# Peptides against a protein of PDB entry 1MQS: the designs that were tried, part 117

Target 1, 223 residues: chain A of PDB entry 1MQS
Amino acid sequence: ILKMLFLNKDLNNNDNITTITDDIFNQQEIIWKVLILDIKSTATISSVLRVNDLLKAGITVHSLIKQDRSPLPDVPAIYFVSPTKENIDIIVNDLKSDKYSEFYINFTSSLPRNLLEDLAQQVSITGKSDKIKQVYDQYLDFIVTEPELFSLEISNAYLTLNDPKTTEEEITGLCANIADGLFNTVLTINSIPIIRAAKGGPAEIIAEKLGTKLRDFVINTNS

## One batch from the design tools (peptide; made by RFdiffusion4, then SolubleMPNN)

Design b2_p21_4_s1 (from b2_p21_4, 8 letters changed)
Fold by OpenDDE base, seed 2:
Structure b2_p21_4_s1 (fold): chain B 223 residues (1-223), chain A 21 residues (1-21)
Amino acid sequence: as target 1 above (223 residues)
Amino acid sequence: SSKAKEFIEKALEQNKNFLLS
């Protein structure tokens, strides 16, 4: 949760919440942002965070996703909501209306295949995919700056990687292809997609492969 | 190529670990 509030930055989870928030608050620039919740996530947040913690995390306003919210086009938004069609539609509508400057979407549980496809498709249609900075669930942690990767490639990858019928060989091959694609994207359009993942999953494989490619490129390319 | 390298270096600096702990 704290990671989410800090735009999924790696944090030392061994420290208590107060220490973490204090350290971050004191050591780096605070990005003020809006937190959009639903009923379920509100309960979750309230169970682990205090109001002061939210403030220290840079949360200036928090609201329910289903309530009317005023546009804050210059403020980034963190969504922490259930992966439902309704919530996705609301997020897309918020995107269409330029309600916020940036969208960091964190689903409280796994995003189903059909909903991911729906999200990707709707976002692509808006032409504002660049505002979607992150999409996270328990399996998918992406920071994407290229609309095509988000709408087409990432969705396909996610579906395949989360299909229980997918073989290990297929996973490995796909991970390699994804890493190659992401790497090539950097080279071609000077955009840096970032893959973050929990340890122990296919996303870790992708992240490792991509990281290796990036590091190797830096080493092998003359200044 | 040089520009891409700069972007990559920046990315590596900003996100040294692609894995969430």
Scores: peptide ipSAE 0.006, ipTM 0.313, DockQ to the pose 0.059; fails the geometry check
Fold by OpenDDE base, seed 5:
Structure b2_p21_4_s1 (fold): chain B 223 residues (1-223), chain A 21 residues (1-21)
Amino acid sequence: as target 1 above (223 residues)
Amino acid sequence: SSKAKEFIEKALEQNKNFLLS
């Protein structure tokens, strides 16, 4: 949660919330942000953070995603909401209306592939994909850069990775395919979709494989 | 190929670790 509030930058995890917020507040220029929540995420945030903690994290205003919100076109927004079609549509509408300067999207749980594809498609249509800076869920963290949010269109990837009957070999193979797709995309668009991965799952495997491919490419092209 | 190389090198420099702790 704290990482999210600081735009998913790496934080030293050894300190309590108060110490982290105090240190950041004292050492770095605070970026003021809007926090957009839903009912579920509100409960989560309230259980961990106090209002003073939010202020120290640079949250000026927090609102529910379904509520009418005033436009703040010069202020970046952090979304922390459930991965639902409804929330995605609202985010896209906010994007279309230039409601905020930048969009940092954090889903409270895993984003299904179909919804990710839907988000990507809708954002692409708006022509404002450059305003979406990050998309995170519990498994994968996406840094979205120009030109567009995209899908690799790998069939049944989500189902395969989440099926307990899937073998380690199948998971490894699928992760390799995903990494290949990402690598090819990087080379094609000449712009970086940087993928950050949570530790301890398929996302980590993908990130490691992609990193290896990128490093190998650099080595081979220097020869 | 040279442009791709420069791009990837820049990417690697900007984000040396793809893993979030």
Scores: peptide ipSAE 0.006, ipTM 0.284, DockQ to the pose 0.063; fails the geometry check
Fold by OpenDDE base, seed 4:
Structure b2_p21_4_s1 (fold): chain B 223 residues (1-223), chain A 21 residues (1-21)
Amino acid sequence: as target 1 above (223 residues)
Amino acid sequence: SSKAKEFIEKALEQNKNFLLS
């Protein structure tokens, strides 16, 4: 959560919230940003962070996604919301209206493929994809370096990975496929995403596999 | 290709750590 608030900058998890916020505050100028929540994520944030913690993280305003929000076109926005069609539509509308300067989207749970594609399509239509800087969920952790969104076109991947009935072997296999897709994407497009992965889940598996593929590629090309 | 290699190396540099700490 703290990493999210600091635009997914690398943080030392061994430090407590206060130490992290103090260190960042002392080392660099705070980037002021808006935090947009829903009911579910509000409960999550409230359980972990205090108001003062949000302020130290540079959150100048926090609001519910469904409430009326004033435009802050010069301020970046962090969305931490459920992966729903409704929320996606609201985010896109906010994008269309230039409500914020930059959009850092963090979904509270896995984003289904169909919704990812919907998001990508809608954003593409707006012509403002460059304002989308990050899209995160349990399985999608990347920073967009170019004004482009892409899909791996793997059917029901994120749903399957999020299903508690899915076996570890199935998860591993699917993560490998995702990593392959990401690797191929990196090679085929002139856009390099900055990828981050949460520990302890499929995202970590994907990141590790992708990292290995990238390293192997470098080694093989050096030979 | 050499270009692909450079591209990947750049990607690796940008993604020094894929894992969120």
Scores: peptide ipSAE 0.007, ipTM 0.281, DockQ to the pose 0.084; fails the geometry check
Fold by OpenDDE base, seed 1:
Structure b2_p21_4_s1 (fold): chain B 223 residues (1-223), chain A 21 residues (1-21)
Amino acid sequence: as target 1 above (223 residues)
Amino acid sequence: SSKAKEFIEKALEQNKNFLLS
């Protein structure tokens, strides 16, 4: 939840919520944003976070998705809602009306492929896909930074992979994590990937792992 | 899912070699 509130950036999960929010508040610039919830997610948030925690996370206002909400065109919005057709339609309408500057969409559970396709189709029609910065569920872990470009936003991935002091185990683990993220992305986006990787480096390792995952998926689903 | 399987199978068929440089 905290990760979501900080736009799905990597956070140190070893500390309690208060410590994390205090550290971030003191050490990093806070981005003010709106949090849009539904009935179910409201219960979830309320069970874990205090009002002060939300404030420290940069949440200036939180509202229900079905409520009438005032436009804040210069403020980014975080949606944390159930993956339903109704909620998708509301999000798209909010997008059409330029209600917020950026849209970070987090579904409370797995987004069915048909609904993802519906969302994508509707967003494409609006011509405002650039405002959709994130779409997350249990499987998605990528951020759209530019048209046709996305990032997994794994902290210090490049530095870790290129640091001569990094152990082989650490490299292998990180490459596996990246491959997992890419695998999930491929399954969700439903576009045929072309995997291009430089030879002799971590990129090749990642590509091989991804290929293996895709093959294994086919084998496991056929058995 | 069956749809995902079909997608991946198609991808694997079209991309016989995933490693392109």
Scores: peptide ipSAE 0.018, ipTM 0.338, DockQ to the pose 0.038; fails the geometry check

Design b2_p21_4_s2 (from b2_p21_4, 8 letters changed)
Fold by OpenDDE base, seed 3:
Structure b2_p21_4_s2 (fold): chain B 223 residues (1-223), chain A 21 residues (1-21)
Amino acid sequence: as target 1 above (223 residues)
Amino acid sequence: SSKAEELIKKAEEQNKNFLLS
């Protein structure tokens, strides 16, 4: 949760909330953000953080996603909400209306393929995909800098990775295919995505494979 | 390009630190 509030930056897990916030204040300018929640995520955050902790994390305003919220076009927004069609539609509407400057989307649980495809489709229609900086759930951890990263090709891989019946060999093979797809995308758009992955999972495998491919490409291009 | 190499190096360093944490 604290990692999310700092835009999923790497934090020292051995430090308490106060130490982490103090270190950030001393090293970097605080980025003021809006936090958008639902009923479920409100309960989750309230169990871990106090209102004062949110302020120290740079949260100027926190609100429920279904509430009428004032536009803050110069302020980035963090969404921490359930992966539902209703919430996706609201996020897209906020995007269309330029309600915030940047969108950091964090789903409280796994985002199903159909909803990911729906989100990607709606965002592509708006022409404002550049405002969506991150999309996260319990399995996904990636930064989107270009619209092409929301391609349907990545969506096919997501179902297999989230199936608990999938074998380790199948996961490894799929991760290789995903890494190949990401590599091709990087070459096409001439932009390098930042991928963050949990340790011991498919995301780590993908990150390692993609990194290797990028390194090999650079070496071969300079030779 | 030298710029692309620098960006890749920076991204790799950030990812390495994340994977090691």
Scores: peptide ipSAE 0.000, ipTM 0.278, DockQ to the pose 0.048
Fold by OpenDDE base, seed 2:
Formats: C-alpha cells, sequence, structure tokens
Structure b2_p21_4_s2 (fold): chain B 223 residues (1-223), chain A 21 residues (1-21)
C-alpha cells in the first residue's frame, strides 16, 4: 500500500508510517487527488494508514467506487480497487463522464488477461485513453502517455507476462517489443513513459531495456 | 545517456509527485 502511494520506493521498514509520510510530504510537491476504494481495499488501507497519512499523501477525498461520486474534472483520481469486471466498468463510466482529470488505476491483485483486454477495449472506444495515466497490478505498473500504447502494447504485455505458459524467450521478446514501442513514443511525443514492476518483475525488465535504448540513442546522437 | 537519464528522472519525479500528492 505504501509502495502504491510512494511509487514502489524501497521504504525503510524500520521507519514508522508517519515518519515516511512526513518525509515524503516535505520533500515533494503535494498534488491533491481523490482516492477511490472498494470494500476490500478500504480494509487494507485502514490497516496500514491513518486518515492523517492520507492527507499527507495529498488525498483530499476518499470514496467507495460503488458510491455516487460528484464530478471533479480538475482533480486527478487514484483508484485502488479489486480487479473485477464491475470495477472496470465503473472506471470506464467515470472516464466517459469526465469525472476526474486523470486516472491512476491500481488493482489490489493481478488483473486477468480478459479483464485487461476489456479495459483496454472500453477505454479505446471512449477516445479518452489519454486520461488513463497509470494501470498497476502486482506484476506491472504502466504509466501511459498515448492511447495506442495502452490499447495495444499494455494488453499484449500483460497477457504474455501473466500467462504461466509463456516461455522466457517469449517474455524477453515481448519486453523488447514494448521497449521499442515506448522508445518510439518518447521520441515522437517527447514524453517519457514509465513501466515499473515489483523488484525483479517483468516491468522492471522493460524499463531497463527502455533505459538502455534511450541511453544508446543519446550517446549516438551526441557522438 | 545523460539526456536519457534526465528524461527517466523526470518521469520518475512526475510519477512520484502524482502518487505522493
Amino acid sequence: as target 1 above (223 residues)
Amino acid sequence: SSKAEELIKKAEEQNKNFLLS
């Protein structure tokens, strides 16, 4: 949970949550955002964080995903919800209605392939994929800069990475393809996508590959 | 390499800022 709030930064486990939140609060610009939860994630967050911790994290309002929520079109939203069809549909509906300015989606557990495809398809249809900034689960954390990357590359990557039948060679090949796509995107739009995973995860591999490509490009361009 | 590192750093900072605030 703290990792979600703090972008998977290795937090010193010996520090109390208050100290960690205080340190982060003092070090970075506060962006106020809405936190959207479900019953399960509420219990999880409540077990780890206090209300004051959420405030220090820039959470102005927290609500349940199934509750009626007022539009806040100028406010970014963080979703921390279970990977269910119902939640995906609600998120898409929120997107369609321009309920928030940006959408950062964090699933509490692994998002199944079929649901990822469904999410990607629905988001693509809305024409508002640019508002989806992040999709995260236990395996992958994608910061998406373009709709095409979300609809095409994220789905393929996620499917391959989460299929237990996928070979290491297939994973490596897919990671390379994703890195290439991301690299091209960086060059085209001058925006850097970030792919993250838990340490040792596929997203980290992709990020490393992308970093290498960018470094090589810069070196070659300057030489 | 320096520009790439800067870009990566910038992206990381942006992501951090969003999640932290």
Scores: peptide ipSAE 0.000, ipTM 0.251, DockQ to the pose 0.049; fails the geometry check
Fold by OpenDDE base, seed 5:
Structure b2_p21_4_s2 (fold): chain B 223 residues (1-223), chain A 21 residues (1-21)
Amino acid sequence: as target 1 above (223 residues)
Amino acid sequence: SSKAEELIKKAEEQNKNFLLS
C-alpha cells in the first residue's frame, strides 16, 4: 500500500509506516496527489493507515470513486479500486474530462482480460493514454511512458499468463520471449532501464530473466 | 508551498464531506 502511495517506488519495507513516512517527508519533496477509493478499498486503507500517514505520503484528498469529485487537473491521482466495469468506466470518464494530471491505477484484485481489453480500448479512443502512467493488479505491474506502449497487444499476453488453463511451460516460454524482446529493446535504446515488477506473478519471472540478461551483458561488455 | 496549502484546504473540505457521508 505504501509503495502504491509513493507511485510504486521502492521503499525500505523493514521500517514501520511512521518511520518510512517521516524519512520521506524529511528528505524528499512531497508529491501531492489524490487518492480515489471505493468502499472495499476504503476499509483496507483505513485498517492499515492513519490519516496522518496519508498526509505524510502526500495524499491531500481522498474520495470515493462514485462521489462527485472536483477537477484537479494539475494533481496526479492514485486509483485503488475494485476491478469492475463500473470503476473502469468512471476512470475513463475522469480521463476524458481531464480531471487529474496523471492516472496511477491500482486494482485491488486481479483484472480480468475482458476488463483490461475494455480499459485499453476505451483509453485508446480518448487519445489520452499518455496520462495513464501505471496499471497494477496482483499480476500486472507496468509503467506507461508512451501511448504506443499501452496499446501493445498486452491483452493476449496477459490472458495467456493469467489463464488457469495455461501450462507452466507455456508461461515460462512466453516470459522468456517477452524478456528477450525487452532485452533487445534495451540494447536498441542503449539505456539500462529500472525494472519494476509485481511479485508473485509472471511479471516477476520476466523481470528476473531480463535482469539476468542485462547483468550478463554488462559483465561481458566490461570484461 | 502556496499550491500545497490550497490543496490541503480543499482536501480538508473534502474530507469533512467524506466523513459526514
Scores: peptide ipSAE 0.000, ipTM 0.342, DockQ to the pose 0.022
Fold by OpenDDE base, seed 1:
Structure b2_p21_4_s2 (fold): chain B 223 residues (1-223), chain A 21 residues (1-21)
Amino acid sequence: as target 1 above (223 residues)
Amino acid sequence: SSKAEELIKKAEEQNKNFLLS
């Protein structure tokens, strides 16, 4: 959560929240941001952070996603919301209206492929994909670069990865497939991505595999 | 290839584990 609030800046995980926020607040120029939550994420944030912690993290205003919010076109926004069609539509509408300068989107749980595709499609239509800086869920990291957000055509990937009945071998296999898809995408767009992943899950496996593939590719191309 | 290596290195240096905590 803290990492999210600091736009994925490296934080010392051994420090308590107050110490981290105090150190950052005192030592660095604070980037003031708007935090947009839903009911569920509000409960999550409230369980971990105090209002003062948010302030020290640069959150000047926090609001519910469904609430009427004043435009702050020069201020970046962090969304921490459930991956729902409704929330996606609201985010896209906020994007269309230039409500904020930058959009850092963090979904509280896995973003289904269909919703990712929907998000990508809607964003592409707006022509403002450059304003979306990050899209995260708990399982995958989607670095959005111009011009378009993309998805892999892997059916039921998230279901498989999140099904407790899925074996480790199946997960590993699927992760390999995802990594292959991402690798191919990288080659296609001719751009090296920043790879970020949640710890302890499939995302980390995918990230590692992708990293290895990229490294191997470079090494093999140079010999 | 050298540019690619540099880009990869840069990307790796920027790679981080995302935590929602």
Scores: peptide ipSAE 0.000, ipTM 0.263, DockQ to the pose 0.049

Design b2_p21_4_s3 (from b2_p21_4, 9 letters changed)
Fold by OpenDDE base, seed 1:
Structure b2_p21_4_s3 (fold): chain B 223 residues (1-223), chain A 21 residues (1-21)
Amino acid sequence: as target 1 above (223 residues)
Amino acid sequence: SEKAKELIDKALEQNKKFLES
């Protein structure tokens, strides 16, 4: 949750929530954001964070997605909502109306393929895809338009990884291919990155494979 | 060269810790 509130950037502190927010507030520039929730995610947030924690995380206001919300065109928005057709339509409408400056979309659970396709299609029609900076769920972790973004240009990667008909062998093979691509990228930039990946999904598998490749490379290079 | 190796090793160790956590 805290990672999400900081636009899914890496957090280096393993302390309690209050300590983390205090440290970040004191050491880093705060980006003010709007947090948009639904009923379910409101309960989740309320169980973990205090109002003061939200403030320290840069949340200026939080609201329900179905509530009438005032436009804040100069303020980025974090959506933390259920992956439903209704919520997707609302997000797209908010995008169309330029309600916020940037959109960071976090789904509370896995986004079905059909809904992802629907979201992509609707966003494409608006011509405002550049405002969508991130889309996350339990298994998907990607940045759309960040300057530091690159693509491996692997066709249908998400579809393959999330299709129930895909075999374990196919998943493993695809993850290996992705890891190879990332490895080559790391070699190109001539720097060893800190690897971060969502747990419980294909990203974790890829991260493990990439880590292994990097370790092996270092060992072989230093031999 | 030795400093570079140390930095790389540190990064790899951090990655490992992250994946194990």
Scores: peptide ipSAE 0.013, ipTM 0.355, DockQ to the pose 0.025
Fold by OpenDDE base, seed 2:
Structure b2_p21_4_s3 (fold): chain B 223 residues (1-223), chain A 21 residues (1-21)
Amino acid sequence: as target 1 above (223 residues)
Amino acid sequence: SEKAKELIDKALEQNKKFLES
């Protein structure tokens, strides 16, 4: 949760929440942001964080996703909500309306393929995919800097990676393909995605493969 | 391009940190 509040930056701190927030607050420039929750995530947040913790994490305002929210076009927003069609539609609507400057989307549980595809499609149609900076769930943390990186093909790959019936060989092959695609994207549009997950997850495999390709490229091109 | 290289280096650093965490 704290990681999410800090835009999914890796926080290797075994200290208590207060210490973590204090340390981050003191050591880094705080980015003020809005936190968008639903009923379920509100309960989750409330169980682990205090109001002061949110403030120290740079949360200026927190609201329910279904509530009427005032536009804050210059303020980034963190969504921490259930992966539902309804929530996706609301997020997309918020995007269309330029409600916030940037969108960091964190789903409270796994995002099904169909919903990911729906999100990708809707975001693509808006022409404002550049505002979607992150999409995270329990299996995949994805940072997107360019709209082209958020595609239906990625959605298909995501589904396969999250299917428990998928073999390790299939996963490895798919991860390689994803890494290749991402690498090619870097070369074409000068945008580098960051893919993260828990250790041992698909995102780690992809990140490793992509990293290798990028390192090799940097070494070879001297440009 | 120099810009691409810079972006790549930054991403690599971030990924490395993540993988090492």
Scores: peptide ipSAE 0.025, ipTM 0.433, DockQ to the pose 0.058
Fold by OpenDDE base, seed 5:
Structure b2_p21_4_s3 (fold): chain B 223 residues (1-223), chain A 21 residues (1-21)
Amino acid sequence: as target 1 above (223 residues)
Amino acid sequence: SEKAKELIDKALEQNKKFLES
């Protein structure tokens, strides 16, 4: 949750919430953000964070997604909401109206492929896809901006990873293939990336495999 | 170059810390 509030940047998890927020708040450059929630995510946030913690994390205002919200066109927004058609439509409408400067979208659970495709299609029609900076769920961790977004063109990868009938061996195999593709991409661009992935899902598995490949490559090239 | 190696090592260390957190 704290990672999300800091735009999914890496944080030192060895410190308690208060220490982390105090250290960041005392830093000279706080990025002020709006936090958009739904009923379920409000309960989740309230169980972990206090209002003062949100303020220290740079959250100036938090509101429900279905509430009327004033436009803040110069302020970035963090969405932490359920992956529903209704919420996606509201986010797209907020994008169309230039309600915020940037959009960081975090879904509280897995985003079905059909809804991801719907989101992508609607955003593309607006011509404002550059304002969508991040989309996250328990399985996905990616930046949507065109210069930083690419596809490995692996058929049905998302469906396979999200199908409850898929075996652990099949998931592991697919994750390895994805990691290989990413590794080859890294070699092509001749740059070592910083890897970020959501925990507890296929993204973490892929990140670990890719990290291992990169470490092995560096060791072999320096030897 | 030594500088390139340092940058790569730094990136790998950051990735490791992220995955262990």
Scores: peptide ipSAE 0.000, ipTM 0.280, DockQ to the pose 0.034; fails the geometry check
Fold by OpenDDE base, seed 4:
Structure b2_p21_4_s3 (fold): chain B 223 residues (1-223), chain A 21 residues (1-21)
Amino acid sequence: as target 1 above (223 residues)
Amino acid sequence: SEKAKELIDKALEQNKKFLES
């Protein structure tokens, strides 16, 4: 589950982030995208979505990641695939070949650190990291744009959030810290950001906290 | 599953919004 929140819209309603996100999505024009799947994710998609649902979501074509796919350099692509070395290599190869205009990568499960590092390294080598717009898994939600990529330098944040032994309190606390860091960063940019986060994980918690902080700030500043 | 559907729907919606924004 991914959330995108326009803070400007949130200022005028008490709706939850999910409701606001849904409203925003429904008001936007359909952007046609390519959906790249693997065997496992194909089964998942087929089990939960109808073909018409994909069309309504703006999916013009869906293909298997291992299939030969025609380049569509002006079309954004959504990857929904297993976090494997093979899939990562294919994605990177697609990136190298400018197969699509933008890459939205969604892993079907958690991406191990070693694979994340591998992805990051390979992408960095291509010099085309700006085309990777999003990388999501069960625990990760970040935009891979080098110019806009920054670290809050929170030690072991990923490990803590992904450790099953971590308590909910610890997660909540860490998310709050991350949200604070992001808030401070946003203030320096002097622009109201669109907040995007995967639903059902720490990213959502962070997004909600950040959204609240930003809304409160805007309200207080304008009052 | 409902969870899978939700995740997929959210991902698709987010991507849709992103592309539209």
Scores: peptide ipSAE 0.011, ipTM 0.397, DockQ to the pose 0.033; fails the geometry check

